# Peptides against a protein of PDB entry 2N1D, part 46

Target 1, 169 residues: chain A of PDB entry 2N1D
Amino acid sequence: EVKVKIPEELKPWLVDDWDLITRQKQLFYLPAKKNVDSILEDYANYKKSRGNTDNKEYAVNEVVAGIKEYFNVMLGTQLLYKFERPQYAEILADHPDAPMSQVYGAPHLLRLFVRIGAMLAYTPLDEKSLALLLNYLHDFLKYLAKNSATLFSASDYEVAPPEYHRKAV

## One batch from the design tools (peptide; made by RFdiffusion4, then SolubleMPNN)

Design b1_p14_6_s4 (from b1_p14_6, 7 letters changed)
Fold by OpenDDE base, seed 2:
Structure b1_p14_6_s4 (fold): chain B 169 residues (1-169), chain A 14 residues (1-14)
Amino acid sequence: as target 1 above (169 residues)
Amino acid sequence: MLEKIREIIEKILK
């Protein structure tokens, strides 16, 4: 398995996220006030403002595009807790053609990076290529940690109504 | 799923 290091600042949030959903029976408010697309856009703009070379800028754009696509592929089948399934079904019914990166936000995006390491283990990447990819992924995670105060908040969750509980059981 | 992931990775690393 390939180890993707989650910043220490974000590890407690993963626990809180899990607790809010599975124990407190809350749901992340959808559509997200700040969706994955906007987070990735802000990251790309942030990197551009740091005076990157053209080559580095291109690489950042590719990483952003890759993360977005990877998120959209993985969200429905890999990143949701069981309690979130009815909510996801409602999203699909109401917005069948919308990419999930336009619906979900930072907490679900962070969950992607918990899973990505195992998936990378199945790729025939050499050590240098893997290191390069990991550097970009870690750089993005560092960005999330830097902006964690605005991206991760329990106030973005709300208690699921009784009718939702009936669907989830 | 795995093939799609590989495609994404190759795109990033090109």
Scores: peptide ipSAE 0.058, ipTM 0.738, DockQ to the pose 0.629
Fold by OpenDDE base, seed 3:
Structure b1_p14_6_s4 (fold): chain B 169 residues (1-169), chain A 14 residues (1-14)
Amino acid sequence: as target 1 above (169 residues)
Amino acid sequence: MLEKIREIIEKILK
């Protein structure tokens, strides 16, 4: 089993995110004020500003690109709660050609890392390569945790309107 | 979907 370790600082947010949507029937504001593209860009710039010549730093751009593409592939089919599906349909109608990394934000990005471990288990990666990839992913997650106060907030959600509730439930 | 994930991983690890 390949397990991507979610920082302890972010685990409560996953619960809050789930509760806001599934129990409180709220929706994340879309398009996100700070979308996945922006978050990844900030991370890349953060890594570059550290001035580290570590070989791992040379892979930052590839990691960012990979996370972005993986998010865009997985968002619509794997990362949404049932209550969010009508909203997603509206997003597709309003932004038919936009990648979801330009629409969604940190909470949905974090959900990706809950799923990625299981997917990695089905890859033909050797142990060393898998460990290296996990290190990259964990480094990014640490960045999310460090910036969690600005990236994750219940104020980014609102109660879904009655019209939405009727079609979603 | 899995193939796409593999491609992404390969890109990251190259």
Scores: peptide ipSAE 0.057, ipTM 0.734, DockQ to the pose 0.630
Fold by OpenDDE base, seed 5:
Structure b1_p14_6_s4 (fold): chain B 169 residues (1-169), chain A 14 residues (1-14)
Amino acid sequence: as target 1 above (169 residues)
Amino acid sequence: MLEKIREIIEKILK
């Protein structure tokens, strides 16, 4: 199994996120005030501002593009709790062609990295390539941890209305 | 899905 290390600062948030949705029956406010596209763009700009060479800039852009695409593919099928399914259906109905990276935010993006390790285990990567990829992923996760105060907040959730509860059963 | 993931990884490692 490929181990993707989640920063210790972010681990408690995964628990809180789960609790807010599954136990407290709350929903993340959509569309996100800070969507995945914006987060990834900020990360890329952050890396560029640190004096990266052209080659390093290219690599960061590819990582960002990869994370975005992976998120858009995985969100609807792998990253949602059952309680969130009606909300997702409403989003699809209202914005059928919008990528989910423009709708969802940091909490759902973080959920992606909980799953990515298992998926990487099924990829035929040599040790050197895997290490390189993991370095980029861990670097991004460190960025999320650094900005966690602005990216992760329980105030971005709200109690689902009674009508929603009936749809979620 | 796994194939898509492989494609993404290959692009990243290009």
Scores: peptide ipSAE 0.051, ipTM 0.730, DockQ to the pose 0.644
Fold by OpenDDE base, seed 4:
Structure b1_p14_6_s4 (fold): chain B 169 residues (1-169), chain A 14 residues (1-14)
Amino acid sequence: as target 1 above (169 residues)
Amino acid sequence: MLEKIREIIEKILK
């Protein structure tokens, strides 16, 4: 199994995220104030500002694009708790062609990295290629941890309205 | 889905 290590600083947030949704019956406010696209863009710009060479810049851009695409593929089927399904259905109905990376934010993006390891295990990657990919992913996760105070907040959630509870039953 | 992951990885690693 391919193991993607989640930074220790972010592990408590995963629990809080789960609690907010499943136990407190709250929903992440959509569209996100800071969506996945913007987070990835900020990361790319951050890496560029660190004095990366042109080749490294290209690699970062590819990683960003890859994470975005992977998120958009996985969000609807793999990253949502049961309670979030009606919300997703509403978003999809209102914006059927919009990539979910423009709608969802940091909490859901972080959930991607909880699942990605299992999916990567089925890819025929050699050890060197896998290590390279993991290095990029871990670097991004480190960025998320560094900016966790601004990216992850319970204030980005809201209590689901009564009509939503009826749909979620 | 697996195929999409492969495409992403190949793009990153090229």
Scores: peptide ipSAE 0.058, ipTM 0.739, DockQ to the pose 0.659

Design b1_p14_7_s1 (from b1_p14_7, 4 letters changed)
Fold by OpenDDE base, seed 1:
Structure b1_p14_7_s1 (fold): chain B 169 residues (1-169), chain A 14 residues (1-14)
Amino acid sequence: as target 1 above (169 residues)
Amino acid sequence: SEILEKLREILSKL
């Protein structure tokens, strides 16, 4: 199987994220103060500033583009808890043409990497390409861990109003 | 199937 390892520093956050939404009935503030697009852009710029060759720069751009597209495809169907469904429906109604990478932020982006390993197992990919992809995915996760203090915070969540609770049953 | 197709597209660019 294809294994995408989540850094130990970020594993507790996945638990906190789950707890905030499913047990405490809170919602991540949308649109995100720092959305997925900006996070990926910052990562790409960070990698480019570290003296990468042209070929490495090209690879970073492709990885960033791939993560963005994969996130936009997966968010609505695979990355949301049941309690978040009414919020997602409202976002679609208010922003029908906006990609979800411009609406959601770091917590939902991190959830993608919990799912990506299983999907890669069903995709034919040569060993070299798979190794390269995995290296960049792990590198990106390391970047998220390094910047976790600014990307992940319980203060970005808020208690859902009573009217929302009735919609989410 | 759509998810897998998009994933294949992403991987083909790498």
Scores: peptide ipSAE 0.028, ipTM 0.670, DockQ to the pose 0.634
Fold by OpenDDE base, seed 5:
Structure b1_p14_7_s1 (fold): chain B 169 residues (1-169), chain A 14 residues (1-14)
Amino acid sequence: as target 1 above (169 residues)
Amino acid sequence: SEILEKLREILSKL
C-alpha cells in the first residue's frame, strides 16, 4: 500500500461528511452545485495560470483526465456509504448516461483520495513513476485544501425525507 | 501520458 497524505485541514471534513450521512441521515444535494468536472477544470486552469510550460500543461491535463476517469469508475462501487445507495440508484435511473463527475461534488471526490493509496498497490510502479504520481496527487489535494471554504460545506447536505428512509432500510 | 497510463493500469485491475 502507498500512503497518500490527506491535508490536515481536510481530515476533519471527512469525519463531518461521514457524520452527516451515517449519523444525521442527510444526503448531499444532487446534482452538485459545483461538480467534479468543474473542480478539475478550475484546477487545470489554476495550474496553467501559474506560468507552466507546455509540457507541464500537458501533464496537468493528463492528471485531471486520470482523476476524472478514476472517480467515474469508483464512485458507485467504492465511494458511497450504504445510506447513499438509494440516491445513487435514482441518479442512475434519471441520468443513465451522465458521468458521475457531472453529478457529484467535492466531498465524494475527496473520498476517492482516501482509497487511491490502497488502489496503487494493484499495479507495480517504479520509484520515479510513483514519486511523480504522488506529487501530482498531493498538489491537487493541496488545491482542494486551499479552496476548502468554497468546496466543502454542511449546507450542501439536506435531511433525507421519511420516504427516503423507507427505501434505505 | 505516463500518469494517466498508470492510473488506467490500476483501473484495469478493478
Scores: peptide ipSAE 0.035, ipTM 0.699, DockQ to the pose 0.116
Fold by OpenDDE base, seed 4:
Structure b1_p14_7_s1 (fold): chain B 169 residues (1-169), chain A 14 residues (1-14)
Amino acid sequence: as target 1 above (169 residues)
Amino acid sequence: SEILEKLREILSKL
């Protein structure tokens, strides 16, 4: 298995996210105030603003597109806790054609990187390609860590109403 | 577009 290193400052958030939903029975407010599309766009713009070459800019765009696509595929099947399933079903009903990257935000995006290491084992990757991919993934994670104060907050969660609890059981 | 192609290849295996 390929190990994707999560920044130390983000590891406590993964625990808090899990606790908020699984133990405290809260839900992340949807649609997100800052969705995955916006986060990825900000990252791309951040990289471009630092004077990167055209080739590096192109690579960043590919990484962003890849993360977005990967998130959209993985969200519904791999990234949700059981308690979040009714909420997801409601989102699908209300926004059947919307990509989940336009609905969900930073906490769910971060969960992707917990799973991505195992997924990278599905295809044979040469050492050079794997290293390049990992470098960009880690770079993006460092960006999330740098902006964690604005991207991750318990105030973005709400206590699920009693009627939701009945659906989730 | 190696990075995106590799990611898509991974997705195709899901």
Scores: peptide ipSAE 0.037, ipTM 0.703, DockQ to the pose 0.117
Fold by OpenDDE base, seed 2:
Structure b1_p14_7_s1 (fold): chain B 169 residues (1-169), chain A 14 residues (1-14)
Amino acid sequence: as target 1 above (169 residues)
Amino acid sequence: SEILEKLREILSKL
Protein backbone atom coordinates (compact mmCIF):
# COMPACT_ATOMS: atom_id res chain seq x y z
CA GLU B 1 0.00 0.00 0.00
CA VAL B 2 1.16 3.48 -0.89
CA LYS B 3 1.42 5.67 2.17
CA VAL B 4 -0.15 9.11 1.98
CA LYS B 5 0.99 10.94 5.07
CA ILE B 6 -1.69 12.97 6.80
CA PRO B 7 -0.31 16.04 8.58
CA GLU B 8 -0.12 15.49 12.31
CA GLU B 9 -2.32 18.48 13.00
CA LEU B 10 -5.13 16.96 10.93
CA LYS B 11 -5.03 13.50 12.46
CA PRO B 12 -6.85 14.62 15.61
CA TRP B 13 -9.57 16.05 13.40
CA LEU B 14 -10.19 12.68 11.81
CA VAL B 15 -10.77 11.31 15.27
CA ASP B 16 -13.05 14.19 16.22
CA ASP B 17 -14.97 13.78 12.98
CA TRP B 18 -15.49 10.10 13.70
CA ASP B 19 -16.52 10.85 17.26
CA LEU B 20 -19.02 13.53 16.27
CA ILE B 21 -20.75 11.21 13.85
CA THR B 22 -20.57 7.79 15.43
CA ARG B 23 -20.57 8.55 19.15
CA GLN B 24 -22.33 11.88 19.45
CA LYS B 25 -24.77 11.05 16.64
CA GLN B 26 -24.24 14.36 14.88
CA LEU B 27 -24.31 15.14 11.19
CA PHE B 28 -22.24 17.50 9.12
CA TYR B 29 -24.47 20.33 7.97
CA LEU B 30 -25.35 19.91 4.30
CA PRO B 31 -25.03 21.55 1.89
CA ALA B 32 -21.64 22.54 3.21
CA LYS B 33 -21.02 26.21 3.85
CA LYS B 34 -17.73 25.69 2.05
CA ASN B 35 -17.92 22.75 -0.31
CA VAL B 36 -15.14 20.68 -1.84
CA ASP B 37 -15.30 22.60 -5.10
CA SER B 38 -14.65 25.84 -3.27
CA ILE B 39 -11.81 24.40 -1.23
CA LEU B 40 -10.09 23.08 -4.32
CA GLU B 41 -10.60 26.36 -6.13
CA ASP B 42 -9.08 28.27 -3.25
CA TYR B 43 -6.11 25.94 -3.25
CA ALA B 44 -5.57 26.39 -6.96
CA ASN B 45 -5.77 30.15 -6.64
CA TYR B 46 -3.41 30.05 -3.71
CA LYS B 47 -0.87 28.15 -5.77
CA LYS B 48 -1.25 30.56 -8.67
CA SER B 49 -0.70 33.56 -6.43
CA ARG B 50 2.63 32.17 -5.33
CA GLY B 51 4.16 32.70 -8.75
CA ASN B 52 4.31 29.20 -10.13
CA THR B 53 5.37 28.56 -13.68
CA ASP B 54 2.79 27.81 -16.32
CA ASN B 55 3.67 24.15 -16.18
CA LYS B 56 3.27 24.02 -12.43
CA GLU B 57 -0.02 25.84 -12.67
CA TYR B 58 -1.27 23.35 -15.20
CA ALA B 59 -0.20 20.48 -13.01
CA VAL B 60 -2.03 21.94 -10.03
CA ASN B 61 -5.20 22.25 -12.06
CA GLU B 62 -4.95 18.65 -13.14
CA VAL B 63 -4.40 17.47 -9.60
CA VAL B 64 -7.36 19.51 -8.41
CA ALA B 65 -9.51 18.03 -11.13
CA GLY B 66 -8.37 14.57 -10.18
CA ILE B 67 -9.11 15.05 -6.51
CA LYS B 68 -12.57 16.35 -7.36
CA GLU B 69 -13.38 13.41 -9.59
CA TYR B 70 -11.98 10.95 -7.10
CA PHE B 71 -14.09 12.51 -4.36
CA ASN B 72 -17.25 12.39 -6.44
CA VAL B 73 -16.72 8.74 -7.24
CA MET B 74 -15.80 7.63 -3.75
CA LEU B 75 -18.02 9.70 -1.46
CA GLY B 76 -21.19 7.67 -1.52
CA THR B 77 -19.70 4.23 -1.32
CA GLN B 78 -16.45 4.65 0.59
CA LEU B 79 -16.29 7.84 2.64
CA LEU B 80 -19.46 7.77 4.74
CA TYR B 81 -19.99 6.30 8.16
CA LYS B 82 -23.04 4.12 8.58
CA PHE B 83 -24.85 6.84 10.52
CA GLU B 84 -24.48 9.24 7.58
CA ARG B 85 -26.16 7.03 4.99
CA PRO B 86 -29.73 8.29 5.50
CA GLN B 87 -28.47 11.84 5.09
CA TYR B 88 -26.74 10.88 1.87
CA ALA B 89 -29.92 9.25 0.58
CA GLU B 90 -31.81 12.46 1.26
CA ILE B 91 -29.19 14.46 -0.60
CA LEU B 92 -29.44 12.16 -3.60
CA ALA B 93 -33.21 12.44 -3.63
CA ASP B 94 -33.18 16.22 -3.40
CA HIS B 95 -30.20 16.81 -5.69
CA PRO B 96 -29.89 13.83 -8.01
CA ASP B 97 -27.67 15.57 -10.56
CA ALA B 98 -25.42 17.50 -8.23
CA PRO B 99 -21.86 16.31 -7.79
CA MET B 100 -21.10 15.55 -4.19
CA SER B 101 -18.15 17.96 -4.35
CA GLN B 102 -20.76 20.71 -4.38
CA VAL B 103 -22.55 19.32 -1.35
CA TYR B 104 -19.93 18.04 1.07
CA GLY B 105 -17.03 19.89 2.65
CA ALA B 106 -13.60 19.63 4.20
CA PRO B 107 -14.16 16.78 6.67
CA HIS B 108 -15.35 14.38 4.00
CA LEU B 109 -12.64 15.56 1.64
CA LEU B 110 -10.03 14.74 4.24
CA ARG B 111 -11.47 11.25 4.61
CA LEU B 112 -10.64 10.71 0.94
CA PHE B 113 -6.94 10.93 1.67
CA VAL B 114 -7.22 8.14 4.19
CA ARG B 115 -8.32 5.85 1.38
CA ILE B 116 -6.31 7.08 -1.58
CA GLY B 117 -3.14 5.27 -0.62
CA ALA B 118 -4.67 1.85 -1.02
CA MET B 119 -6.12 2.87 -4.36
CA LEU B 120 -2.78 4.11 -5.64
CA ALA B 121 -1.26 0.74 -4.90
CA TYR B 122 -3.16 -0.65 -7.87
CA THR B 123 -1.84 1.93 -10.31
CA PRO B 124 1.09 0.91 -12.53
CA LEU B 125 3.14 4.00 -11.76
CA ASP B 126 6.88 4.28 -11.87
CA GLU B 127 8.62 5.60 -8.80
CA LYS B 128 9.12 9.09 -10.19
CA SER B 129 5.50 9.50 -11.23
CA LEU B 130 4.27 8.20 -7.92
CA ALA B 131 6.59 10.51 -6.04
CA LEU B 132 5.37 13.47 -8.05
CA LEU B 133 1.74 12.66 -7.38
CA LEU B 134 2.43 12.16 -3.70
CA ASN B 135 4.17 15.51 -3.58
CA TYR B 136 1.09 17.23 -4.94
CA LEU B 137 -1.22 15.36 -2.61
CA HIS B 138 0.96 16.18 0.36
CA ASP B 139 1.13 19.79 -0.75
CA PHE B 140 -2.64 19.96 -0.78
CA LEU B 141 -2.83 18.33 2.63
CA LYS B 142 -0.39 20.91 3.94
CA TYR B 143 -2.72 23.57 2.59
CA LEU B 144 -5.62 22.00 4.46
CA ALA B 145 -3.53 21.97 7.61
CA LYS B 146 -2.62 25.63 7.22
CA ASN B 147 -6.28 26.52 6.90
CA SER B 148 -7.61 23.96 9.35
CA ALA B 149 -9.00 26.59 11.73
CA THR B 150 -11.46 27.74 9.08
CA LEU B 151 -12.06 24.42 7.34
CA PHE B 152 -12.62 22.08 10.27
CA SER B 153 -14.96 22.93 13.11
CA ALA B 154 -17.29 20.99 15.33
CA SER B 155 -19.75 23.85 14.90
CA ASP B 156 -20.35 22.61 11.36
CA TYR B 157 -22.03 19.56 12.86
CA GLU B 158 -25.45 19.33 14.44
CA VAL B 159 -27.23 16.79 16.57
CA ALA B 160 -29.41 14.56 14.44
CA PRO B 161 -33.11 14.87 15.24
CA PRO B 162 -35.14 11.98 16.64
CA GLU B 163 -36.71 11.42 13.24
CA TYR B 164 -33.28 10.75 11.81
CA HIS B 165 -32.41 8.29 14.54
CA ARG B 166 -35.48 6.24 13.69
CA LYS B 167 -34.28 5.63 10.15
CA ALA B 168 -30.57 5.45 10.90
CA VAL B 169 -28.86 2.13 11.28
CA SER A 1 -11.56 1.01 -11.96
CA GLU A 2 -12.89 4.33 -13.14
CA ILE A 3 -10.99 6.32 -10.56
CA LEU A 4 -7.76 4.53 -11.35
CA GLU A 5 -8.12 5.46 -14.99
CA LYS A 6 -8.70 9.08 -14.09
CA LEU A 7 -5.61 9.25 -11.95
CA ARG A 8 -3.56 7.60 -14.64
CA GLU A 9 -4.73 10.25 -17.05
CA ILE A 10 -3.65 12.98 -14.67
CA LEU A 11 -0.25 11.44 -14.13
CA SER A 12 0.31 11.12 -17.85
CA LYS A 13 -0.05 14.88 -18.15
CA LEU A 14 2.29 15.77 -15.31
Scores: peptide ipSAE 0.030, ipTM 0.676, DockQ to the pose 0.447

Design b1_p14_7_s2 (from b1_p14_7, 5 letters changed)
Fold by OpenDDE base, seed 4:
Structure b1_p14_7_s2 (fold): chain B 169 residues (1-169), chain A 14 residues (1-14)
Amino acid sequence: as target 1 above (169 residues)
Amino acid sequence: DDILEKLREILSKL
């Protein structure tokens, strides 16, 4: 198995996120104040501002595009807790043509990296390509950790209304 | 798998 290491400072958030949704029956406020598209854009700009070469800039853009696409594919089927399914259905109804990277935010993006390792295990990547990808993924995760104070907050969640509980079961 | 194919496409450009 390909292991993508989550920074230690973000691991507690994964637990808090899980607790907020599954035990406290809260929902992340959607659409996100800062969506996945914006986070990835900020990361790309951050990398570019540090004086990277054109080649590295191109690589960053491809990594960002890959993460975005991967998120959009995985969100609905792999990244949601059961309690979040009715909310997702509502989002699809209200925003049928919008990619989920424009709706969801940092907590759900972070969940992607819990799953990505297992998915990469099915990808026939050579050692060099895998190492390169992992380096960028870890670099991005470090970026999330660096900005965790602004990206991850329990105040972005809300207690689900009683009518939501009935359809979520 | 579409997602894996997309990753391969990206990596081929890196």
Scores: peptide ipSAE 0.027, ipTM 0.657, DockQ to the pose 0.414; fails the geometry check
Fold by OpenDDE base, seed 1:
Structure b1_p14_7_s2 (fold): chain B 169 residues (1-169), chain A 14 residues (1-14)
Amino acid sequence: as target 1 above (169 residues)
Amino acid sequence: DDILEKLREILSKL
């Protein structure tokens, strides 16, 4: 089994995120003030500024690109709660060609890492490559934890209007 | 199936 550990600092946020959407019937404000593309770009620049070698820079870029692509594939089918489906449909209708990494933000990105471990278990990968990937995934999660005060906030959510409730059966 | 294919593509680039 491939296990991706979420930092303890971020686990309570996943609970709050779930509560805001499913219990309090709120929606994350879209488009995000700071979208997934921006978060990944900041991470890449942060890693490059730390004096990495050329090989390490290449690896960071590939990891960032991979996370972005994986997010864009997984968002609509795996990362949304039922209550968020009408909002997603509206986004697709208004912005049919926009990647979801330009629309959604940190909370939804974090949800990806709850699912990624199970998916990696079905992907043939040599031990060295898997170890490298896991190291970067954990490194990125650590980055999110360090910047959690600016990336995760309940103020980025808002109460859904009554009209939305009728659509979210 | 599409998800797994994309995942393999991502991993192959690492």
Scores: peptide ipSAE 0.026, ipTM 0.659, DockQ to the pose 0.683
Fold by OpenDDE base, seed 2:
Structure b1_p14_7_s2 (fold): chain B 169 residues (1-169), chain A 14 residues (1-14)
Amino acid sequence: as target 1 above (169 residues)
Amino acid sequence: DDILEKLREILSKL
């Protein structure tokens, strides 16, 4: 299987994220104060400010677009814990035309990278192409790690009310 | 699910 390495700084967060939702019965506040779209935009701008060539900038934009699309496809079916299902249903009802990249934030985006490796294993990519893609993905993950203090916080979660618990049964 | 195709398209442009 293709391995997408998660930075060591972010691995504990994945555990905390799981704990907050599954054990502590909390929910990530939605819509996110900083959504996936904005995170990806900030990354692209960050790369641009580093003095990249036109070709490199284009590649970053394509990677960003790919991550966004992948997130939007995978969020509802693959990236949510069972406890989050009622919240997702409510989001769909309240924002039927909004892509989930405009609703969800960094924690759910990070979950995507736990799954993407398995998906890449089914692509008929040569070693060089795969390595190149992985480099971009790892570069983005490094960016998330660098900004983890502002992107990942338990304060972005809230205790689910009793009414929600009845729905989540 | 066209995610794999989308990723291939991205790679072809890199």
Scores: peptide ipSAE 0.028, ipTM 0.665, DockQ to the pose 0.376
Fold by OpenDDE base, seed 3:
Structure b1_p14_7_s2 (fold): chain B 169 residues (1-169), chain A 14 residues (1-14)
Amino acid sequence: as target 1 above (169 residues)
Amino acid sequence: DDILEKLREILSKL
């Protein structure tokens, strides 16, 4: 098992996210005001501003690209609660060619990191490569934690209308 | 499965 440690600051948010959707029957407002693409771009720019070498910058860009691609594949099948399925179907119908990284935001991106560790366990990576990847993933998570006040807010959710309840519960 | 392969490709460039 490969464990990707979620910062303690973000763990309560995962609970709040789950509560908002599953218990309070709310939906994250889509398209996100700040989507996954923009979050990853901001992270990359943040790393560049820290005076990294060209090699480190390249590595960050590749990690960002990997996270984006992984998110786009995993969102629809692994990262949604049951209550969110009708919303996702509507998004697909309205935007069939749009990557989900342009639609969804920080809460769903954070959910990816809850799952990614288990997936990495099935990847034949050598110890060094795995350590490097984990370091980058943890670094990104620290960035999310640092910016959690702006990235994670209950105000980004809204109560689902009655007609939606009939489709989802 | 394809995603894991993509991650491996990324790591190979590090």
Scores: peptide ipSAE 0.028, ipTM 0.655, DockQ to the pose 0.381

Design b1_p14_7_s3 (from b1_p14_7, 6 letters changed)
Fold by OpenDDE base, seed 4:
Structure b1_p14_7_s3 (fold): chain B 169 residues (1-169), chain A 14 residues (1-14)
Amino acid sequence: as target 1 above (169 residues)
Amino acid sequence: DEILKKLQEIISKL
């Protein structure tokens, strides 16, 4: 398995996210105030603004596109806790043609990186390409950690109403 | 829950 290291700063958030959803029965407010598309765009712009070469810019764009694609593919099947399934169903009903990267935000994006290592094991990437990808994935994670104060907040969650509990169980 | 399993692995390293 390909190992993707989660920054130590973000590990506690994964616990908090899990606790908010699973134990406290809260839901992340959707659509996200800052969705995955926006986060990835900000990252790409951040990298480009630092005077990267054209080749590095291309690499960033590819990484962003890849993260977005993986997120959109995996969100519904691999990135949701059971308690979040009714919410997801509602999102699909209300936004049938919208990619989930336009609906969900940083917490769910971070969950991707808990799983992405296993997915990368199936990618037909050569060693050099994989190493490059991993470097950018870690770079992106560091970016999330750097901006964690604005991207991750318990205030973005809300207690699920009683009627939600009934259909979630 | 696959997420929880992976999360537990992370938690164990905290």
Scores: peptide ipSAE 0.022, ipTM 0.645, DockQ to the pose 0.036
Fold by OpenDDE base, seed 5:
Structure b1_p14_7_s3 (fold): chain B 169 residues (1-169), chain A 14 residues (1-14)
Amino acid sequence: as target 1 above (169 residues)
Amino acid sequence: DEILKKLQEIISKL
């Protein structure tokens, strides 16, 4: 297994996210006010503004593209709690062709990094490439931590209505 | 729930 370290300041948020959904029966407001696409774009622009070389810019773009792809593949099958399934089904029905990176936001993106380490273990990357990727992933996570006040908020969640509870198991 | 399993590991370390 590949170890992806979550910043300590974001670990409590993962617990709060879990609590909001599973115990308090709340749902993240969709579509997200700030979706995954915009978060990744902001990160890429942030990195480019720091005086990176063309090669570094290329690498950032590839990392962003990779994170987006992983998120879009993993969201529906790996990143949702059971209580969120009816909401996801509604999103698919209303927006069948929209990538989930345009619908979901920071909390679900952060959930990806809980799982991504194990997924990377199955990728045919050499040690040097893996180390480079891990550096970028950790750098991105640090970016999320730095901007956590604007990206993670319990106010982005809402109590699910009674009619939703009838759909959920 | 795969996410929950990983989160439980995190929770145990908080």
Scores: peptide ipSAE 0.023, ipTM 0.650, DockQ to the pose 0.035
Fold by OpenDDE base, seed 1:
Structure b1_p14_7_s3 (fold): chain B 169 residues (1-169), chain A 14 residues (1-14)
Amino acid sequence: as target 1 above (169 residues)
Amino acid sequence: DEILKKLQEIISKL
């Protein structure tokens, strides 16, 4: 099994995110004030500003691109709670050509890392590539933890209106 | 919901 460890600082947030959506019947405000694209861009720029070599910079770009694409593929089918499905349908109707990395934000991005380990276990990566990828994934998660105060907030959620409750299963 | 299952594992460790 490929293990992607979530930093201890972010584990409580996953619980809060789950609670806000499933128990409190709230929705994350969309489009996100800070979307996945911007978060990944900030991370890449952060890494590049720390004196990385050309090869390391290339690796960062590849990791960022991979996370973005994986997020865009997985969001609609794997990263949403049942209560969020009507909201997602509305987003697709209003933004039919927009990648979800431009719509959703940090909480949904973090959910990806709950699932990514199992998916990587079935990906044909050589040992060196997998080790490098895992290192950068953990590095990125550490970055999220370091910036958690600005990326994760219950104030980014809002109570779903009564009409929404009727649509949500 | 596999996400919820994973989260429950996290909850149990908190």
Scores: peptide ipSAE 0.023, ipTM 0.649, DockQ to the pose 0.033
Fold by OpenDDE base, seed 2:
Structure b1_p14_7_s3 (fold): chain B 169 residues (1-169), chain A 14 residues (1-14)
Amino acid sequence: as target 1 above (169 residues)
Amino acid sequence: DEILKKLQEIISKL
């Protein structure tokens, strides 16, 4: 398995996220105030502002596109806790054609990186290309950590109503 | 819950 290191600053958030959903029976407010698309766009712009070469800019765009695509594929089946499934079903019913990267936000995006390492193990990349990709993924995670105060907050969650509890697993 | 299992792996290393 390919090891994707999550910054130490963000590991406690994963625990808090889990606790908010599974123990406190809260839900992340959807649609997200700041969705995955906007987060990735901000990252790309941030990298551009730091004076990257054309080649580096291209690489960043490719990584951003890859993260977005992977998120959209994995969200519904791999990145949700059981308690969140009724909410996801409602989102699908209300927004059947919307990519989930336009609906969900930073917490769910971070969950992707818990899984991405295992998936990369099956990707036909040479060692050098894989190392480069990992560098960009780690760079993005560092960006999330630097902006964690604005991207991750318990205030983005809300207590699920009794009606939701009745249909939740 | 597969995501929980992966999270537990992270928690165990905290």
Scores: peptide ipSAE 0.022, ipTM 0.640, DockQ to the pose 0.037

